# Ledger of designs, part 188: peptides against a protein of PDB entry 7BDX

Target 1, 212 residues: chain A of PDB entry 7BDX
Amino acid sequence: EMGAAACTLLWGVSSSEEVVKAILGGDKALKFFSITGQTMESFVKSLDGDVQELDSDESQFVFALAGIVTNVAAIACGREFLVNSSRVLLDTILQLLGDLKPGQCTKLKVLMLMSLYNVSINLKGLKYISESPGFIPLLWWLLSDPDAEVCLHVLRLVQSVVLEPEVFSKSASEFRSSLPLQRILAMSKSRNPRLQTAAQELLEDLRTLEHN

## One batch from the design tools (peptide; made by RFdiffusion4, then SolubleMPNN)

Design b2_p20_4_s4 (from b2_p20_4, 10 letters changed)
Fold by OpenDDE base, seed 5:
Structure b2_p20_4_s4 (fold): chain B 212 residues (1-212), chain C 212 residues (1-212), chain A 20 residues (1-20)
Amino acid sequence: as target 1 above (212 residues)
Amino acid sequence: as target 1 above (212 residues)
Amino acid sequence: MEAELEALAERASQVTKVSL
């Protein structure tokens, strides 16, 4: 209980850039983000049996952790810190996104994807994530999710790859050979307007890259 | 582990007034401070048997909680919030200070006393604390502590009572009849300069009140 | 340079802050 409450408050205040700077400027930042990865991993590993009530203190705690990481990654110095000093956390997030089944832990997936997207704003962060083993298969695995918000945030991350020529060039062959084009086309016809727009934009970006 | 790390970071960032305002402006503030009291109480109750390693994650967690309360009480709106909406927490802190033996949990006592002192900056807070059952006996119990920092922060709280005529008048008879004058005189000769000064100032304030 | 800075600024504006 108390840990979840404290972590939730820390998440709330981490929306401020000054709070993020204070978190990072402390001597405890490295340890905090190391333990964050371990805690998220332990939680995801515990899900294989119990229908964890999504509203459990444990779930709320992990959501708050993922929210903190997202808000840290929303700040330039936070992105730099994560990519330079907390790569294990990024690797953990990528691994957990692969371990979760379609429809499983939707809210956590969304938060983790938002975190990765924020990291991808820095070219160094995008390079690091995109060069991770199995990254492209992971994107397609995540696009198989029935949840529109999961798919939306995957499409945004895919767009970050596509919009960066230096990154896209390295994976272009694998990307083109494995692209779930029919799935993205189906999303462009979604009743969810955000998903529809993101899928449409990505399809336009992909068409532009075929003509170049 | 993770709860203590998160709570410690929240403590660190709560040194900012803007962070305190953000904590208090959230819909979760009431719940957080309610659980804080319960958590501190549970910890103190657990101490009766085990030499809890002072450096345990549990100890660090409770220290961080007490630190957060102290930092909240350092801000005017935080004092108002605590006295208006979290009186149970103040009652809990007073109770825990009574339950702890001299020399037991020194660091936690200091943090709790700092919190009470900060609350006492507001006349409403000082009134509330000083009107609590057994408040004067509690002050003298705490002054029996062998720790100079505990005694220092007790003397500061006693000074807050003495310097407020409206508060002091209500307890003046009990205060005068039970005052550990010899103990305070001994503290005025302490090799600890902060304790020496605080005891000297209080003795001067008390002399001024005898002549009026 | 300006276009890269503008694209970076545009992407930076797309950061998601997650509120409670």
Scores: peptide ipSAE 0.061, ipTM 0.813, DockQ to the pose 0.168
Fold by OpenDDE base, seed 4:
Structure b2_p20_4_s4 (fold): chain B 212 residues (1-212), chain C 212 residues (1-212), chain A 20 residues (1-20)
Amino acid sequence: as target 1 above (212 residues)
Amino acid sequence: as target 1 above (212 residues)
Amino acid sequence: MEAELEALAERASQVTKVSL
């Protein structure tokens, strides 16, 4: 309970860039983000058993942690910190996104995908995550999710890869051979306007890359 | 572990006034400070048993909580919030300061006393804590502590009472009848310069009040 | 270089801050 409350408050204040700088400027940041990954992993491993209520203190705690990571990644120095000093956390997030089934822990997936998207704004971050083992298969696994918000954030992350020639060129063959085009085309017809737009834009970006 | 890490980061960033405002502007503040008191109380109750190492995660957690409360109380809106909306926490801090023996949990006592001192800057806060049952006896109990920092912060809190005529007048009879003058005189000869100065200043303030 | 900076700036404008 108290840990979840403290973490929730820390999440709330981490929306400020100055707070993110203060978190990272201290000597506790490394330990915090190290334990964050472990805590998130422990939570996901516990889900294969009893249906923990989404409203549990544990769920709220993990959501707050993922929210903090996302807000840190929203800041340039935060991205640099995560990519340089907290790679294990990024690897954990990628692993957990793979371990979760379609429709499982949707809110957590969204937060983790938001964090990865924010990391992808940094070219070094984008390189790191896109060069992670199984990254392209992971994107397609996640894109099979029935949740529109999950799919939206996957498409945004895919777009970050596609828009960076240096990154895309390394994976272009695998990407083209495995692209779930029919799934993306279906999303471009979604009733969710955000998902629809993101899928349309990605299809346009992909068409541009085929002509070049 | 993770709770202590999150709470420690929250403590660090709560040194900023803007962060305190952000904490208090949210809907989670009341719950957080309610649970804070309970957590601190549970920790103090556990001390009558096994010597929990001062470096335990639990100790660090409680210290961070007390630090957060102190930093909140350092800000005008934070003092107003604590006195209006978190009285139970203030009552808990007063109770815990009474429950702890001389030399027991010195660091926690110092943080709690700092929080009460910060609250005492607000006249409404000073009234509230000074009108609490057993407040004057509590000050003398705490002033028996062998720790110079504990005694320093007690003397500062006593000074806050003495410097406010409206508050002092209500307790003046009890205060004068129970004042550990010999103890304060001994502190005015302390090798600790901060304690020495605080005791000297308080003795001067008391002399001024006897002549008026 | 300018186009890369502009694309970086555009991507940076798309950061997601998550509120409670």
Scores: peptide ipSAE 0.058, ipTM 0.813, DockQ to the pose 0.166
Fold by OpenDDE base, seed 1:
Structure b2_p20_4_s4 (fold): chain B 212 residues (1-212), chain C 212 residues (1-212), chain A 20 residues (1-20)
Amino acid sequence: as target 1 above (212 residues)
Amino acid sequence: as target 1 above (212 residues)
Amino acid sequence: MEAELEALAERASQVTKVSL
């Protein structure tokens, strides 16, 4: 209970750039982000049995942690910190996104995908994420999710790769050969306007890359 | 572990006025400060047996909580919040200061006394604390502590009462009849310069009040 | 250079802050 309340408050205040700088300027930041990864991993591993109610103190705690990571990654110094000093946390997020089944822990998946997207704004972050083992298969696995919000944030992360020629060129052959084009085309016809737009934009970007 | 790390970060960032405003502006503040009191009470009640190592995760968690309360009380809106909306927490701090034995949990006592001192900067806070049942006996109990830092922060709280005529007049008879004058005189000869100064200033303030 | 800075600024504007 108290830990979840503290993390929830820390998440709320982490929306401020000055608070992110204060978190990172302290000698406690490394330990916090190390334990964050371990705590999220422990939570995901506990899901194989009991339906942890999405409203449990433990679920809310892990959501707050993922929210903090997302808000840290929203700031330039936070991206630099995560990519330079907390790579284990990024590896953990990628692993957990692979371990979660379609439809499992949708809210947590969305927060983790948002954190990876924020990291991908920096070329160092995008390179690190995209060069991770199994990254392209992971994107397609995540895009198979029935949840429109999960799929939206996957498409945004895919677009971040497609929009960076230096990154896209390294994986272009694997990307083109495994692209779930029919799934993306189906999403471009979604009733969800955000998902529809993201799928249309990605299809336009991909068409531009085929003609070049 | 994770809760203690989150509270430690929240403590660090709560040194900022803008962070205190952000904490209090949220719908989670009331719940957080309610659970804070309960968590500190649970910790103090657990001390009757095992010497919780002062460096334990639990001890550091409770220190961080007391530090957050102190930093909230350092800000005008934080004092207003504590005195108007979190009186139960102030009552808990007063209770726990009475329950702790001399020499027990010195660091926690200091943080709690600092929080009460910060609350006492506001006349509403000073009135609330000083009108609490057993307040004057509690001050003398706390002043019997062997720790110089505990005694220093007790003397500062006593001085806050003495310097406010509207508050002091209500308890002047009890205060004068129970004043541990010999203890304060001994502290005015301390080798600790901060304790020595605080005891000398209080003795001067008391002499001024006897002649008026 | 300007177009790269604009693209970086546009990407930076797409940062998602998650509120409670």
Scores: peptide ipSAE 0.059, ipTM 0.811, DockQ to the pose 0.170
Fold by OpenDDE base, seed 3:
Structure b2_p20_4_s4 (fold): chain B 212 residues (1-212), chain C 212 residues (1-212), chain A 20 residues (1-20)
Amino acid sequence: as target 1 above (212 residues)
Amino acid sequence: as target 1 above (212 residues)
Amino acid sequence: MEAELEALAERASQVTKVSL
């Protein structure tokens, strides 16, 4: 209980850039983000057994942790920190996104995808995550999710890859060969306007890259 | 582990007034401070049985909680919040200060006394804590502590009472009759310059009040 | 240089802060 409450407050205040700088300026940041990854992993591993209520203190704790990571990654120095000093956490997030089944832990997936998107704003971060083993298959696995918000954030991350020539060129062959085009086309017809727009934009970006 | 780490970070960032405002502006503040009191109480109750290592995650967690309360009380709106909306926490802090033996949990006592001192800057807060049952005996109990930092913060809190005529007048008889003058005089001769000064100033303040 | 800075600025504007 108390830990989840403290973490929730920390998440709330982490929306401030100055708070993120304060978190990172302390000697505790490295340890905190190390334990964060382990805690998130432990939680996801626990899901396969017990019907953990989504409203559990444990769930709230993990959501708050993922929120903190996202908010840290929203800041330039936070992205630098994650990419330079907390790569294991990024690896963990990628792994956990793969471990979760379609429709499972939607809120957590969204937060993790938001964090990865924010990391992708740093070219070094984008390179790091895109060069992760199984990254492209992971994107397509996640795009099979029935949740529109999950799919939206996947499309945003895919767009970050597509818009970066240095990154896209390395995996362009795999990307083109495995692209779930029918799924993306279906999303471009979604009733969810955000998902619809994101899918349309990505399709336009992809078309532009085929003509070059 | 993770909870203590999160709470420690929250403590660190709570040194900012803006962070304190953000904590208090959220709908989670009341719940957080309610659980804080319970957590601190649970910890102190656990000490009578097991040799809890002072370096335990539990100890660090409670220290961070007490630090957060102190930092919240350092801000005007934080004092207002504590006095208006979290009186139970103040009651708990007073109780725990009474439950702890001389020399026991020195660091926690110091943090709790710092929080009470900060609360005492608000006249309404000072009135509230000074009107608590057994407050004067509690001050003298705490002044028996062998730790110079504990005694220093007790003297500072005593000074806050003495310097406020509205508060002091209500308990002046009990205060004068129970004052451990010999102990305070001994502290005025302390090798600790901070303790020495605080005891000297308090003795001067008390002398001034006897002549009026 | 300018185009890279502009692209970086544009991408940086797209970051998401998440709240409870």
Scores: peptide ipSAE 0.058, ipTM 0.812, DockQ to the pose 0.162

Design b2_p20_5_s1 (from b2_p20_5, 9 letters changed)
Fold by OpenDDE base, seed 1:
Structure b2_p20_5_s1 (fold): chain B 212 residues (1-212), chain C 212 residues (1-212), chain A 20 residues (1-20)
Amino acid sequence: as target 1 above (212 residues)
Amino acid sequence: as target 1 above (212 residues)
Amino acid sequence: PPLPEAKLGEKRLGVKLGKR
């Protein structure tokens, strides 16, 4: 309980840029983010099925950890720290997103996808995650999720790849050949307005890239 | 491990006033400080003797909790919160300071005494802790500690009581009759300059009160 | 346009032990 409460308060104040700078300026940041990845991995490996106790202390603790990573990635020095000094954590997030089944740990997936999206704002971060083995298959696996919030954050990450010519050119052949176009078209008709908009924007970006 | 790392980071940024305001402005503050007291109490009750593993994850976690309380008490709104909404935590700190033997958990004692000293800056806080049952005997028990840093923070708390006429007048008879004058005189000759100064200042304040 | 950064909720890091 106390660990989850403390970690939930740390996630809380990590929304401040000055607090992220204070985290990263300390001698304990490397250890914290190393153990963060290990703790998230242990939690995902402990799941006996597709059902998660969302209100458990363990779940709340891991959500807070994923929230902290997302907030750190939401500022320039935080992205630089993650991409330069905490690559193992990014590798862990990519691995865990592959290990989780569709509908499993939806809230954790959303937080991890938000962290990767924030990392993708930095070209060095976008290169690092997009050059990870199985990255494009992973995006399509995640886009098969029945949860609209998971799919929204996948589409935003896909858009970050598509909008960067230096990154997209390296994967364009694999991307075009494996694109779940019918799934994205179905999302562009979603009743969720955020998912609908993200799918429509991505379809427009893809059409622009077919004509270039 | 992860709990201690997260709590150590939370202790870290709690040195900022804006971060204390952010902790206290959230809906989770009451729960966090309630569990803080319980966790500190459980740790003290789990001690099998006078020896503490200072580098254990459990010890580091409890030190970080006591550090957070101290940092919250270091600002006006934090003192107000503790005295108005977290009195059980103050009662727990007073109880734990009585339960710990001389030389036991020295670093934890120092952090707890620093938190009580910070609370004593507020007249409402000073009244609350000084009106606690057994408070004066507790001060003398703590002053028997062989650790100069414990004794320093006890003398500072004693000075906060002595310097407040509205508080001191209520306990003056008990205070004068039980005062370990020879112990304070011995501390005024300490090789520790901070302990020496604190004991000398307290002896001067006490002499001033005997002539009034 | 720059993609909007995803900021989540707020927690603390640095040690100050307050005194008078």
Scores: peptide ipSAE 0.017, ipTM 0.781, DockQ to the pose 0.206; fails the geometry check
Fold by OpenDDE base, seed 4:
Structure b2_p20_5_s1 (fold): chain B 212 residues (1-212), chain C 212 residues (1-212), chain A 20 residues (1-20)
Amino acid sequence: as target 1 above (212 residues)
Amino acid sequence: as target 1 above (212 residues)
Amino acid sequence: PPLPEAKLGEKRLGVKLGKR
């Protein structure tokens, strides 16, 4: 309980850029993010198909950890730190997103996808994520999620790849051959306006790339 | 391990006044400080005379908790919060300082004493602490500690009482009758310059009160 | 045609997931 409470407070205060800088300026940042990955991995492995108690201390703890990572990744120096010094954590987040079933741990998926999206703001972060083994198959797996917010954050991550020619050119063939265009088209008709807009914009970006 | 790491980061960032305000402005502050007291109490009860592994995750966790409380108490709104809304935590800190033997858990004692001193900066905090049952005997118990830093922080807390006429007048008879003057005199001759100065200043303040 | 450079600048920083 206390660990979850402390971690939740740290998540809340990490919304400040100055707090993120303070976290990263300390000697403990590397260890913290290393253990974060391990803790998140242990949690996902413990789920074994059981209905996650969303209100459990463990769930709250892992949500707070994912929230901290997301807030760190929102800051330029935080992205640089994660990509340079916490690659194992990024690899773990990608792995866990693959290990989770559609509809499983929606809130955690959202936070992890937000962290990856934030990392993808920087070219170095985008390169690292997009060059990860199985990245494109993972996007298609995640786009099968019934949750509109999960799908929204996947579409945003896909858009980050598509909008970067240097990154997209390397994966363009695989991307085009495996693209679940019908699913994205279905999302462009979603009753969720945020999902609808994101899917529509991505479809426009993809059309622009086919004509160029 | 992860809980201790997260709590240690929260301790580090809580050195900022803005972070303390953010902690206290959240809906989770009350619960956090309630569980903090319980966690510290459980730790002290588990020591059972065994040599504390100072480097244990549990020790680091409790040190971080005590550090957070200290940093919160350093801020005016934090003192007001603790005295109004976390009295049980203050009572617990006083109790734990009584339960710990001389020379036991020195680092924890220092942090707890620093938190009490910070709370004592406000008249309301000073009143609350000084009116706690067994407070004066506790001060004399703590002044028997062989650690110079423990004794320093006890002397500072005693000085906070002595320098407030409204508080000192209520306890002056008990204070004078039980004052370990010979111990304070010995501290005024300490090779530790901080302890020496604090003991000397307190002896001057006490002399001033005898003549008024 | 090259992707409009302008759309790259609109990589909106993810919402800082501070508890509102």
Scores: peptide ipSAE 0.028, ipTM 0.788, DockQ to the pose 0.047; fails the geometry check
Fold by OpenDDE base, seed 5:
Structure b2_p20_5_s1 (fold): chain B 212 residues (1-212), chain C 212 residues (1-212), chain A 20 residues (1-20)
Amino acid sequence: as target 1 above (212 residues)
Amino acid sequence: as target 1 above (212 residues)
Amino acid sequence: PPLPEAKLGEKRLGVKLGKR
């Protein structure tokens, strides 16, 4: 209970750039983000079989942790910190996104995907996550999720890869050979306007790359 | 572990006025400070007999909580919040200061005394804590502590009472009848310069009140 | 007399961008 409350407040206050700078300027940042990855991993491993009440203190605690990571990654110095000093956390987030089944822990998936998207704004961050083993298969696995908000954030991350020629060129063969085009086309017809727009934009970006 | 790390970071970030305002402007502040009191109480009750490693995660967690309360009380809006909306926490801090033996949990005592001192800067806060049952006996119990830093913060809290005529007049009879003058005089001869100065200032304030 | 300076507990700062 108290840990979840404290972490929720920390998530709350981490919306400020000055507070992110203060977290990162402290001597405790490295330890905090190291334990964050371990805690998130332990939580995901505990979900095997029990429908943990998604509103549990444990769930809310892990959501707050993922929210803090997302907020740190939203700031330029936070992205630099994560990519330079907390790569194990990025590796853990990628692993956990692979371990979670379609429809499982949707809210956590969304927060993790948002954190990866924020990291992808830094070219060094995008390079790091896109060069991770199994990254392209992971994107397609995640895009199979029935949740529109999960799929939206996957499409945004895919777009970050596609819009960076230096990154896309390294993965272009695998990307083109495995692209779930029919799934993306189906999303462009979604009743969810945000998902529809993101799918349409990605389809336009992909078409532009085929003509060049 | 993770709770202590998160709470330690939150303690860290709460040194900013803007962060305190953000904590208090959120819908979670009331719940957080309610659970804070309960958590601190549970910790103090668990100390009966086991020399809990003062460097344990549990101790560090509770120190961080007390630090957050202190930082909130350091800001005018934070004092107003505590006195108006979190009186149970103030009652708990007063209780725990009474339950702790001389020399026991010194660091926690110091943080709790610092929080009460900060609350005492607000006249409404000073009135509230000084009108608490057993407040004067509690000050003398705490002043029996062998730790110079505990005694220093007790003397500062006593000075806050003495320097406020409206508060002091209500307690003046009990205060004068039970004043551990010899203990304060001994502290004015301390090798600790901060304790020496605080004791000397309080003795001067007390002399000024006897001549008026 | 100047208001007694409030003492901060010694530990340092951090901020929120994800959920409103």
Scores: peptide ipSAE 0.015, ipTM 0.777, DockQ to the pose 0.127; fails the geometry check
Fold by OpenDDE base, seed 3:
Structure b2_p20_5_s1 (fold): chain B 212 residues (1-212), chain C 212 residues (1-212), chain A 20 residues (1-20)
Amino acid sequence: as target 1 above (212 residues)
Amino acid sequence: as target 1 above (212 residues)
Amino acid sequence: PPLPEAKLGEKRLGVKLGKR
């Protein structure tokens, strides 16, 4: 209980750039993010057995951790820290996104995808995650998620790849050959306006790349 | 482990006034400080049996909690919050200071005494803690602690009482009758310059009150 | 176009959805 409450408060206050700087300026940042990855991994591994209640202290704790990572990645110095000093955490997030079933832990998936999107603002971060083994298949697998918010964040991450020629050129053949175009087209007709817009924009970006 | 790490980071960042405001501006502040008191109490109760290693995750966690309370009490809005909305936490701190043996959990005692001193900056806070049952005996019992830093913070809290006529007048008879003058005089000769100065200042303040 | 501003994670006080 208390750990989840403390972590939830840390998540809330980490929404400030100065708080992110304070977290990272401390001697404990590296250890904290290392244990964060392990904690998130342990939680996801525990879900295959007992349906941990989504409202459990453990679930709230892991949501707060993922929220902290997202908030850190929202700041330039935080992205630099994650890409330079916490690559194992990025690997963990990529792995956990692969291990979670469609519809499983939707809120956690959204937070992890938001963190990866934020990391993708740094070209070094985008390169790192996009060069991860199975990254393109992972994106398409995640795009099969029934949750519109998961799919929205996948489309945003896909867009980060597509809008960076230096990254896209390396994966362009695999990307084009595996692109779930019919799924993206279906999302461009979604009743969810955010999902609809994101899918439309991605389809426009993809059309622009085919003409170049 | 992870809970202690998260709480330690929250402690570190709570040294900022803006972070304290963010903690208190959230809907979870009341619950957090309620659980904080219970967690600190549970820890102190567990010490009577097994010597929990001072460097244990549990010890670090409780130190961080006491540090957060101290940092919150260091800010005007934090004092107002504690005195108005978290009186049970103040009661817990007073109780735990009484339950801890001389030389036991010195670092925790120092943090708790610092938090009470910070609360004493608010006249309402000083009134609340000084009107607590057994407060004067508690101060003198704590002044028997072999730790110079504990004694320093006790003397500072005593000084907060002595320098406030509205509070001191209510307890003046009990205070004067139970005053461990020889102990304070011994501290005024301490090799610890901070303890020496605090004891000298308190003796001067007390002499001034006897002439009025 | 520059990538949207980094989305602050679910700030309980409001996800700064990274603006495009």
Scores: peptide ipSAE 0.032, ipTM 0.793, DockQ to the pose 0.090; fails the geometry check

